# Ledger of designs, part 219: peptides against a protein of PDB entry 4KTY

Target 1, 266 residues: chain A of PDB entry 4KTY
Amino acid sequence: YVLNDIGVIFYGEVNDIKTRSWSYGQFEDGILDTCLYVMDRAQMDLSGRGNPIKVSRVGSAMVNAKDDEGVLVGSWDNIYAYGVPPSAWTGSVDILLEYRSSENPVRYGQCWVFAGVFNTFLRCLGIPARIVTNYFSAHDNDANLQMDIFLEEDGNVNSKLTKDSVWNYHCWNEAWMTRPDLPVGFGGWQAVDSTPQENSDGMYRCGPASVQAIKHGHVCFQFDAPFVFAEVNSDLIYITAKKDGTHVVENVDATHIGKLIVTKQI

## One batch from the design tools (peptide; made by RFdiffusion4, then SolubleMPNN)

Design b2_p29_2_s3 (from b2_p29_2, 16 letters changed)
Fold by OpenDDE base, seed 3:
Structure b2_p29_2_s3 (fold): chain B 266 residues (1-266), chain A 29 residues (1-29)
Amino acid sequence: as target 1 above (266 residues)
Amino acid sequence: MIEPKVEIASYVNPQNGKTLKYPYVKEYV
């Protein structure tokens, strides 16, 4: 709901769901101007600014600082020496206004901060948007729609071979729009993610990916449907790397990823 | 790809009762 300026973001664990308030502040002074500035920095042409598909995709790129000097610098090492710890933010307004004033990326964000700022951006521009939290969210980095966990013969994880990982939780956004670029029935909620997880055709961005397409396994539809699908549906594939160099699948778990997806009604 | 701190988490596979380990990353509250 575009008019709701305060939201709730779900986090924590599936057996201990937690919530935090987030002030989107889409009507606060300077925020709309900043959102327009973000599109200016993205060098988005005027003709595309009325297209929610283009706007949401540009937004997913620009809310993170990678590639294009966008809004937020992510940090996940619990060391935030040159900025504000992600947990200290309570809303989007201070972040966006700092970005507008300094014209430099703001430090620091994690997924809920990215999602919060992105939600403000979308709502400011008239795109209905909400934040979604996925518990046990997979990060598939080789686009094979599964989580490849390589094990040593002793059962420990081979960190050299294992590149995929699982978030305790991950937040992204869903934006409501028609998708005339897709077959009929795949409009509505579209997953978009500004957390710089993976490169998508040259930039750290994600979406819009049709939620309906993902739900029905249509991962061939643009944009980034395979990645989003993997976040919520990946099987854990446990592969033992033998000393002779052979790989043996020893375990498959189809139940661990995406155990709970939560969003506040808008 | 972002490079968060990776931890090794464990859980019991409900299908076979085996303890499985996997790469785990977390957001900081």
Scores: peptide ipSAE 0.550, ipTM 0.920, DockQ to the pose 0.752
Fold by OpenDDE base, seed 4:
Parts: C-alpha cells; structure tokens; sequence
Structure b2_p29_2_s3 (fold): chain B 266 residues (1-266), chain A 29 residues (1-29)
C-alpha cells in the first residue's frame, strides 16, 4: 500500500465494472519535494507533519484547489477548454510536477484524479493508502444521514428542496493509521476524500473517518463520519411534498446506495 | 459543495416493484 507505484482504479457502473491504470509515481524525481511543497502551501507546521491524522486531513484539503489554491481544479461540466480533460491523465506525476513548477492549481480533475493524486501524496509521506470506489455513492448535502428525494404530487422529482444526489460511482481514499483520538478499535483504515464535495469546518475536505466507526454506525467520531456514512449507507427516502407544506414518506429503499465498495488488493 | 450536472435517473425498486426517480450525477471517464 506504500511501495506500489502503479495502481488500478475501479469505475463505471455496478453492472459494468471497469478498471483503469494509474501511475502514482511516488518515487519519481521531484514528487516527494512536491508533496512537501503542498504541506508548505498549507502552512502546516513541522510538528504536525509527522501525524498521519493531520497530514491526511490537510492533504484532503490541499489536493483540491478550493480554499487554498491546492493542486487540482475539479470540473464536472464537460468543458475542459482551459486545461487537460480529467480522462486524459494517466498518473499523478505530471499533475504534481506541473503544480510545483507553476505554483498554480492544475486543471482538471474528477474523483479518480483527485483520488490518484491524493494516493500519491499519502504514499510519498509514508502513509499506507488505497483508492476505494463506491458505486451508487450518495451525496448527503444537509447532513441528515439520508438521501432525500422530494417528489411533487405528480411524482416528479423536486430538485429545489434538496441538493442530495447520487453519484454513479465515487472514488476516495483509505489511509492506514492509528487513531489515538478515538476509542480503541477505531484505528486502521480511515476514509479520506480530496474531491471537494462538502465544506468541513471551513474547508472543502473530508476525513480521516474511521472505517470501523462507519461500519458500526459511530457517526459522532471525527472527522466527517456522518458524510462518509451517508455516502455508503444512506437510505433513499422518497418524500412527497404536499401543496399544504406537509411531507409524506412514500418509499424507503435501504439497498440502493453503496451497492459495491471496491478496492485493489495490494 | 460542487455543483455537477444533475440528471434524473429512474430504477425499479426491487422491494415493491415501483419505478422511482432520483437526482443522479455522473463522473466522466
């Protein structure tokens, strides 16, 4: 999880799983230096740089350009005229070296690009890391641990009442570390995500969230456990918004979100 | 939050056989 410099990223659909190769290149010239530079840009103190909790959290913020002029600019509008289309990247090296040389965010990324670069960052700094793909990944925007779907009385979706949505797939990272800040048993794999999905205490970042905590429903554990929990375990709650303002739950589907979570074996 | 293009997807709920619609966003590979 640290020494492999080439990986496989799963994507596509749950019934049509696809893979793509990604070159992490954590041992390539200039890459470690760039990772250190990223932490410098984050103004991370030296004392924290040895703490994988702090490093992974900072990394989740800095791999995306939001807030802090971090590494990658995300784009999901299918217009990439001012940079490289996300699909054109084959690894982390070119992205990180461009960032280091230009000192400006690199365009463009989507989840697997963010995850790829973040994986390089973590591995460069000695943190075991892997990319995880979640098919039918929920985006809970209002932090209620549900995937709310509001329906008009005619059965059409009312997209104005919620910003909750489901990704066909989403990639994030898991980083291996101890969690002395959590109860015993909640170390190990920690979910971290550099795709700028939601604001977390002032910055677009996510994690580290204990995978074990998530599995056991301990969403009160730092960091961002509710969001990660929702990504993999949200119930689809179909709510009809009545004209009188009342809400009626008409359907609940507990099986649609998080159909499959896949990661490469070593 | 990021604001990707939202589509309306549909599926048949296996529990009750109803066709359900929901906000759906895509990664582009």
Amino acid sequence: as target 1 above (266 residues)
Amino acid sequence: MIEPKVEIASYVNPQNGKTLKYPYVKEYV
Scores: peptide ipSAE 0.531, ipTM 0.917, DockQ to the pose 0.770
Fold by OpenDDE base, seed 2:
Structure b2_p29_2_s3 (fold): chain B 266 residues (1-266), chain A 29 residues (1-29)
Amino acid sequence: as target 1 above (266 residues)
Amino acid sequence: MIEPKVEIASYVNPQNGKTLKYPYVKEYV
């Protein structure tokens, strides 16, 4: 997971899975320098740069441009007039080198672009990493581990009350590391995400969250375990908001989110 | 949070056969 410089990213729909090639290029000229530059821009202490927990968390923040003038600007409105459409990228190298040269965020990315660049960053710094694709990926915005879908009495979605949403698919990364800050047994693969989905303690970042912890329901373990858990395991809670202000749970669906989680194994 | 374009999707609940709607966002590839 460190030596491979070309990968495959899964995307599309759960019933129409697609793949795309991505060149990570972690050994290409200027890429290591750019990764160090990214950590410099983050004002990361030298003492922390050898700690994969800190590095992966900083990376999750810095690969996106929000908060800190990081690498990539996201766009999900199909308007890319002032940059490169996300679909036009074929690898991480051009993005990272442009960032290093211009010293400005690069436009534009979506989840697979963020994940691709983040994968390069992690691998370049010696952290084993892979990309994970989750189909029907939940975005829980209030950290209650469920998808609250509010309905009008006619069954239509109340968009004013409904803040949570579901991605057709979402890509993030898993990074391999020990977790001495957690109880024994929760090292190994850690979920980290550089797509700027939600604020985590003041910054748009996510992880590292222990995959083993999430698997065993330990959502209290740092970092951002509730959010990652919700992405793959949220129940859809359908709530009818009555005119009198009362709420009635109409349906609960525990099967819709996280239909398939795919990663390439080597 | 990210503010992508939200569309309303629908599906049939396999447990009760009801059509359910939810906010759905897409990657544009």
Scores: peptide ipSAE 0.524, ipTM 0.915, DockQ to the pose 0.737
Fold by OpenDDE base, seed 5:
Structure b2_p29_2_s3 (fold): chain B 266 residues (1-266), chain A 29 residues (1-29)
Amino acid sequence: as target 1 above (266 residues)
Amino acid sequence: MIEPKVEIASYVNPQNGKTLKYPYVKEYV
């Protein structure tokens, strides 16, 4: 998880799983220097740079451009003017070197690009890391651990009231570390995500969230466990807004979100 | 939160056989 410089990222649909190669290039010239530069831009103190908890959290913030002029600008509008379409990238090296050279965010990324660059960052700094793909990944925007789908009485989605959404798939990272800040047993793999999905205590960042904690429903453990839990475990709650102003739960589906979580084995 | 373009997807709920609709976002590839 540290030495492999070429990886596989799973994508596509749950019933049509696809793979793409990604070159991490953590040993290429200038990449370590760029990772150090990223931490410099984040104004990390020297002591924090030796703490994988702090490094992974800062990395999740800095790999995206939001808030701090970090590495990648996300775009999902299928235009991608003045940059490189997300699908055109084949690895992390060109992105990181461009960032170091220009000192400006690189355009453009989507989830697998963010995950690929973040994986390079983590591995370059000696943190074992892998990319995880979640099919039917929920985006809970109000931190209530469920997907709220509001319907009109005719059964159509009320777009005004419905703010949550589901990705066909989403990629994030798992980083291996001890968690002395958590109870015993919640070290190991930690979910971290650099795709700028939601604000976490003032910045677009996510994690580290203990995978073991999430598996056992311990969403009270830092960081961002409720959000990650929702990505993989949210129930779809269908709520009909009646003409009289009342809201009625019409359907609940506990099986649609997080149908499959895939990662490459070492 | 990020605000990509959202599609309305439909599926059949396996528990009751009803067709349900929800906001759906697709990655580029």
Scores: peptide ipSAE 0.566, ipTM 0.925, DockQ to the pose 0.721

Design b2_p29_2_s4 (from b2_p29_2, 17 letters changed)
Fold by OpenDDE base, seed 2:
Structure b2_p29_2_s4 (fold): chain B 266 residues (1-266), chain A 29 residues (1-29)
Amino acid sequence: as target 1 above (266 residues)
Amino acid sequence: MIEPKVSIASYVNPQNGKTLSYPYVEEKV
């Protein structure tokens, strides 16, 4: 989880799982320096750089360009004329070195690119890390642990009212650390995500969220446990908005989200 | 490599029997 410089990222769909090789390159020249530079750009105090909780949280913010001119600009519009299309990247090294050289965010990334670069960042700094792929991954926008899908009376989706979404797959990271800030038993793997999805206390970042806490439904534990929980366990709530302003729940699907979570085992 | 996209979610409308398709793309800001 630290020494391997080449990995495999799972993607595709739950019934058609695909894999892509990714070169982390954490030992390549200039990469560690770049990781330190990233923390410098984050204005991270030296005293915090030895704390994996702080480092992983800062990393989740800085690997994306939102808020802080971090490493990667995300794009999902299938128009990548002003940079490199996300699918063209084969590893973290070129991205990180470009960031260090230009001192500007690199275009473009999507979840597996964010996860790949973030994995390099964590491993460079001695934090055991792996990439996790969640199939049918929910994106809860209102922190209610549900995927609210609003319907027109004709059964079509009301896109104006529907803000939540579901990705066919999403990649994030798990980082290994103790959690002295949590009750005993909630150390170990922590979910962290650098793909900009939701604002977490003022910044686009996510985690570390205790995997054990998520598994046991302890969403009150910092950081961002409700969001991560929702990614893997949200119910789909189909709601019809009536003309009088009332909402009627038409159906609940408790089995759709989080069909499979995959990570490479060492 | 395929890019992330909205997953397929469906629901049969009890009023008219139509199947809901959920394919609209999310833009992450």
Scores: peptide ipSAE 0.018, ipTM 0.525, DockQ to the pose 0.186
Fold by OpenDDE base, seed 1:
Structure b2_p29_2_s4 (fold): chain B 266 residues (1-266), chain A 29 residues (1-29)
Amino acid sequence: as target 1 above (266 residues)
Amino acid sequence: MIEPKVSIASYVNPQNGKTLSYPYVEEKV
């Protein structure tokens, strides 16, 4: 989880799981220096750089360009003419070195690219890390731990009312660390995510969220546990918006979200 | 009770506010 510089990322659909190789390159020339540069750009206190909690949280913010001129610009519109298509990247090294050289965000990334670069960042700094792929990953937009899907009377989704969303798959990271800021037993793997999805106390970042805490329903523990919990456990609530303005719950699906969570064991 | 025609929702990109499709990997030819 630290020494392996080549990895595999799972993607695709739950019914058609695919893999792609990713070169983390944490030992390549200039990569560690770039990771330090990222923390410099974040204006991270030197004393905090030895704390994996702070480092992983800063990393989750800085691997995306949002808010702070971070590493990667996300794009999902299938128009990548002004940069590199997300699918063209094969590893973290070129991205990080371009960022260091240009001192500007690199275009473009999607979840697996964010996760790949973030994995390199964590491993470079001595934090054991792995990439996790969640199939049917929920994006809770209003922090109610549910996926509220509003429907027209004909059964079509009302896109104006529906703010929550579901990814066919989503990749994020788990980082291994102690959590002295949490009760005993909630150290170990911590979910962290650098794909910009939701604002967390002023920045697009996510985690570290204790995997053990989430598994036991402790969503009150810092950081961003409700969001991560929703990604893997949300119920889909289908609500029909009537023409008269009334709302009726039509269906509840408790099995759709988090169909499969996959990670490489090495 | 009606069956929804679509069981998954669209994503709104927080960077530009646009509604986007699900994440995908472009297949290389």
Scores: peptide ipSAE 0.022, ipTM 0.484, DockQ to the pose 0.048; fails the geometry check
Fold by OpenDDE base, seed 3:
Structure b2_p29_2_s4 (fold): chain B 266 residues (1-266), chain A 29 residues (1-29)
Amino acid sequence: as target 1 above (266 residues)
Amino acid sequence: MIEPKVSIASYVNPQNGKTLSYPYVEEKV
């Protein structure tokens, strides 16, 4: 989880699992320096750089360009005229070195690119890390731990009312660390996510959230446990928006979200 | 690599029998 230079990222559909090789390159020339530079750009206090909790949280913020001119600019519009298409990247090294050289965010990334670069960042700094792929990953934007899908009376989705969404797949990271800030038993793997999805206390970042806490429904534990919990365990609530303004629950699906979570064991 | 798509699970409306499929690209603000 630290020494492996080449990884595999799972993607695709739950019925058609695909894999892609990713070169982390944590030992390549200039990569460690770049990781330190990232923390410098974040203005991270030196005393905190030895704390994996702080490092992973800062990393989750800085691997994306939002808020702080971090490493990667996300793009999902299939128009990548001003950079490299997310699918063209094969590893973290070129991205990180470009960031270090240009001192500007690199275009473009999506979840697996963010996760790949973040994995390099963590491993480079000695934090055991792996990439996790969640199929049918929920994006809860109102922190209610459910996916509210609003339908018109004709059965079409009311896109104006429907704010929550579901990724066919989403990649994030798990980092291994002790959590003295949490009760005993909630150390170990911590979910961290650098893909800019939701604001967390003023920044687009996510985690570290205790995987054990999530598995046991302890969403009150810092950081961002409700969001991560929702990603893997949200119910789909289909709601018909009536013409009179009333809402009627048509269906509840408790099996769709988080149907499969995959990671490569190293 | 196939980019992730934002989607809604397929749903058959019991009231009218219409099947809903709503894949779209989410704009990240």
Scores: peptide ipSAE 0.020, ipTM 0.539, DockQ to the pose 0.166
Fold by OpenDDE base, seed 5:
Structure b2_p29_2_s4 (fold): chain B 266 residues (1-266), chain A 29 residues (1-29)
Amino acid sequence: as target 1 above (266 residues)
Amino acid sequence: MIEPKVSIASYVNPQNGKTLSYPYVEEKV
C-alpha cells in the first residue's frame, strides 16, 4: 500500500466491472518534492505534516483546484478544451510534474484521476493508501442521508426540484491511520476524497471518515461521515410533486445505492 | 489501454427505468 507504484482502478458498471492500470510513480524523481510543494501551497505548518489526519484532509482539498489553486481541474462536459481528456492519463507522474513546473492547476480530471493522484500523494508521504470504487455512488446535496428524486404527476423526473444525484461509479481513497480524535476502534482505513463534490466547512474536501464508523452507522464522527455514509448507503426516495403543492412518497429503493464497493487487496 | 467511461451523474425514473443525465459543475481555475 506504500511501495507498490502500479495499481488497478475499477470502473464501469456493477454488471460489467472493468479495470485499468494506473502508474502512481511515488518514487519517481521530483514527485516527493511536488508533494511537499503541495503542502507548501496549502500553507501547512511543519508540525501538522507528521499528522496523517491533517495531511489527508489537506490533500483531499489540494488535489482538486477548487478554493486553493490545487492540482487538478475537474471536467465532465466531454469537451476538454485547453487540456488533456481525463481518459488519456495513465498515471500520476505527468500530472504532478506539470503542476510543479507550471504552478497552475492541471486540466483535466475525473474521479479516477483525482483518486490516482491523491493515492500518489498519500503514498509519497508514507501513508498507506488504496483506491476504492463504489458502484451507484450517491451524491447527497442537502445532507439528509437520502436521495430525493422528485417526479411529476405523470412520472417524469422534475429536474428543477431534484438536486441529489447518483454516479454510475465513483472512486475515492482509503488511507490507513490511527484516529486518536475518535473513540477506540475507529482507526484503520479512513475514507478521503479529492473529487470536488461538496463543501466541507468552507472547502471542497472530504474526510478522513472512519470506515469502521461508517460501517456501524456512526455518522456523527468527523470528518464528513454523513456524506460518505450517504454515498454508500442512502435510500432512493421517489417523491411525486403534485400540482396542489403536496409531496407524496411513491417508492423507496433501499438496494440501489452502493451495490458494490471494490478495492485491490494488494 | 482500456479507457474508462466518463463519469456521469444521473437519476432514474422508477416507472420505466430510464436514466437521465444530471448536470455537474466543473472546477474553474
Scores: peptide ipSAE 0.018, ipTM 0.531, DockQ to the pose 0.117

Design b2_p29_3_s1 (from b2_p29_3, 11 letters changed)
Fold by OpenDDE base, seed 2:
Structure b2_p29_3_s1 (fold): chain B 266 residues (1-266), chain A 29 residues (1-29)
Amino acid sequence: as target 1 above (266 residues)
Amino acid sequence: SDLQYAYIPKPDGSYVPVPNSVMTSMVSL
């Protein structure tokens, strides 16, 4: 998990699972220096840099450009006018070196690019890390652990009311660490995500969230466990907005989200 | 395609794509 400089990332559809190679390049010249530079840009104190909880949380924020002029700008609108299309990247090295050289956010990424760069960052800093792909990954934007889908009486989606959505797939990272800030048993793999999805206590970041806690429904544990839980386990709640202003739950689908979670077994 | 995309599922198994404007708003500096 620390020594592998090339990885495999799962993507695509649940019925057509695909893999791509990703060069992490954590041993390449300038990459460790760039990871240190990222922490410098985050104004991370030296004492915190030895704490994987703090490091992974800072990395989660800084691998995305949001809030802090971090590493990567995402694009999901198929417009890449001022950079490289997300699909053109094959590894972390060029991205990180460009960031270090230009001191400006690199364009553009999607989830696997964020996860790839974040994986390099974690591994460079001695944190065992892997990429996880979740198919049918929920994006709960109001932290209620549900996918609230509002429908008109005709069955069409009310786009004004519906704020939650589903990714066809989403990649994030798991980082291995002890969690002395949590009860015994909630160390080990921690979900961390650098794709800018939700504001977490003032900036776009996610985790570390205990995988064991999430697996057992313990969403009260820091950080961002409700959001990560929702990504993998939220029910779809179909709510019809009636003409009289009342809301009626018409359907519940507990099977749509998190149909497959895949990670490499090495 | 390699691309990640967001959608809103419907009870009938169809979906509505999330507008690009929403996607852009999430990431724009």
Scores: peptide ipSAE 0.647, ipTM 0.937, DockQ to the pose 0.827
Fold by OpenDDE base, seed 4:
Structure b2_p29_3_s1 (fold): chain B 266 residues (1-266), chain A 29 residues (1-29)
Amino acid sequence: as target 1 above (266 residues)
Amino acid sequence: SDLQYAYIPKPDGSYVPVPNSVMTSMVSL
């Protein structure tokens, strides 16, 4: 994983799976220096830079511009007037070099751009990393492990009450590391996400969350395991909001979220 | 499209798209 400087990212829909090439460029001139600069901007101590847990967590925060003037500004509104459209990027190198040169966040990214840049960051620092694409990826905003969909009595969505949503697809990273801070068996692949989806203890960051822990329903382990669990395994809970203010669970769909999770194995 | 988008599913299998502006305000700067 560390040695591959070109990858494939899966995107699109489950019934129309697409792939795009992404140049990670972790060995290109200035890229490692930029990754070190990112950690400098994060004010990361030297002792922490050798710890993949700390590095991946800092990276998840710093690859997005939110909170800390990190690398990438996200845009999902189709307005890219002050930067590069997310679809125009083909790799991490130009993004990272622009960040290093300008010392300002680079515009713009979406999930695969965040994941691509984050993958470069991790690999530059010797952390084995891969990109994961989850189709029908839940965005749980209240960390209750379920997708709460509020319906009016007429069956229409109550947009005021419904805060959770589903991405058609979402890309994040898995980083390989030991987890001495967790029980035995929860090392290995850790989910980390630099797309600024939710605040995690004061910053828009996510992970490292043990993939093994999540797989076995152990969401009590740091970091952000409930959120990552919800992304891949949350039930849709359809709640009818009655006029009297009562809520009634009308339906549960345990099959919608996380229908396909794809990652490159080589 | 290669763009990521969010939606709210409905029990009948239809969905309501989440406005891009809403998603941007929640996720991005």
Scores: peptide ipSAE 0.631, ipTM 0.923, DockQ to the pose 0.869
Fold by OpenDDE base, seed 1:
Structure b2_p29_3_s1 (fold): chain B 266 residues (1-266), chain A 29 residues (1-29)
Amino acid sequence: as target 1 above (266 residues)
Amino acid sequence: SDLQYAYIPKPDGSYVPVPNSVMTSMVSL
């Protein structure tokens, strides 16, 4: 993982799976310096820089521009004025070098761009990392481990009450590390996400969350395991809001979310 | 498209697309 400077990222639809090449460029000139600069901008203590738990968590925060003037500004409005469209990027190098040179957030990214840059950051710092693509990826806004979909009596979505949504696909990272802060068996792959989806203890960051813990339904362990669990395994709860103000659960779909999770194993 | 998008699924298998402007707001950018 650390030695591969070119990767493949899966995207698109479950019925039309696509792949794109991504140059991580972790060995390119200036990239290591930029990764160190990112940690400097985060004001990360030197003592923490050898800890992959701290490094991955800081990287999760700093690869997005939110909160801390980190690397990438996200855009989903299809209006990429004053920057580069997310689809135009082919690798991490240009993004990281622009960030280092300008000392300002780079525009623009979506999930695979965030994941690509974050993968470079992790690999550059000697943390084995890979990109994961989840199709039908839940965005649980209230951290209740379910997708609450409110319907009107006519079957239309109540957009005022419905805060949760589903991404057609979402990319994040898995980083390999020991977790001495967790019980035995919860080391190995840890989910980390730099796409600014939800606030985690004051910053838009996610992870590291133990993949093994999540697979076994253990969402009580740090960090952000409930959110990551919901992304891949939340039930859709269809709630009809009655005119009298009562809520009735009409349907539950346990099969919609996380139908396909793809990662390169090389 | 390369772009990711958000939607709200419905019980009948249809979906309601989340507008791009709302989608950006939802991720608090």
Scores: peptide ipSAE 0.635, ipTM 0.928, DockQ to the pose 0.759
Fold by OpenDDE base, seed 5:
Structure b2_p29_3_s1 (fold): chain B 266 residues (1-266), chain A 29 residues (1-29)
Amino acid sequence: as target 1 above (266 residues)
Amino acid sequence: SDLQYAYIPKPDGSYVPVPNSVMTSMVSL
């Protein structure tokens, strides 16, 4: 099989869907060597490198610089003075080659840059992979599978109490593999995310989470299924914090999160 | 814009943008 070395990434808003080209470059000189170097930096043993579950989980950690001096430093503050603005990247090759030559994290990325580089990493190592865009993507910070929005009595958001938030869009990856560690039927596409959103067992990583498990509400299956489930299915819970210290649920919106999930066919 | 942003939705359909400093805390770099 031959995987495409150029892809399309969806972004923007649900009512104004945009696309960008991304060069994965998985066959370019030095790219496979860089992917092996990434696994070396992660101190991944040789036996683990043949296991797509372990490889995708390590890649999820190592494509971000957090914890382990991995490939990409994220930035969401609109200050890019010490690197390249996220929007300036057109593919994975320059990022991966810079990482290999400098041996330091590359600046800067946002979700589609992380997803683009991670897609190259997976494909280089023989793991079928694609990028997924979720519009209105929830970020649950307390792992309760809902978006808790605290309001003052005047209807304004209590930003101090409200820890959860929503991305206008978020990109992650799906990787194709068998899951012998799960019940029959939960292999196939697995959600993996290299954007450093939450800590998972000591590192900023996410997945592999069975897409089939998530679709059927099986959030007990490893890895990080509750977080990925929340990204696409969380209810918004509007809670009014009363002056007397009581909390009252005023409204629930089960339709806001995960309105559209888009991916290109491989 | 190509950039993603975080926000807090409101019941009336409006939203409050999450400050960049808070986004940085949500996505630890």
Scores: peptide ipSAE 0.645, ipTM 0.938, DockQ to the pose 0.762

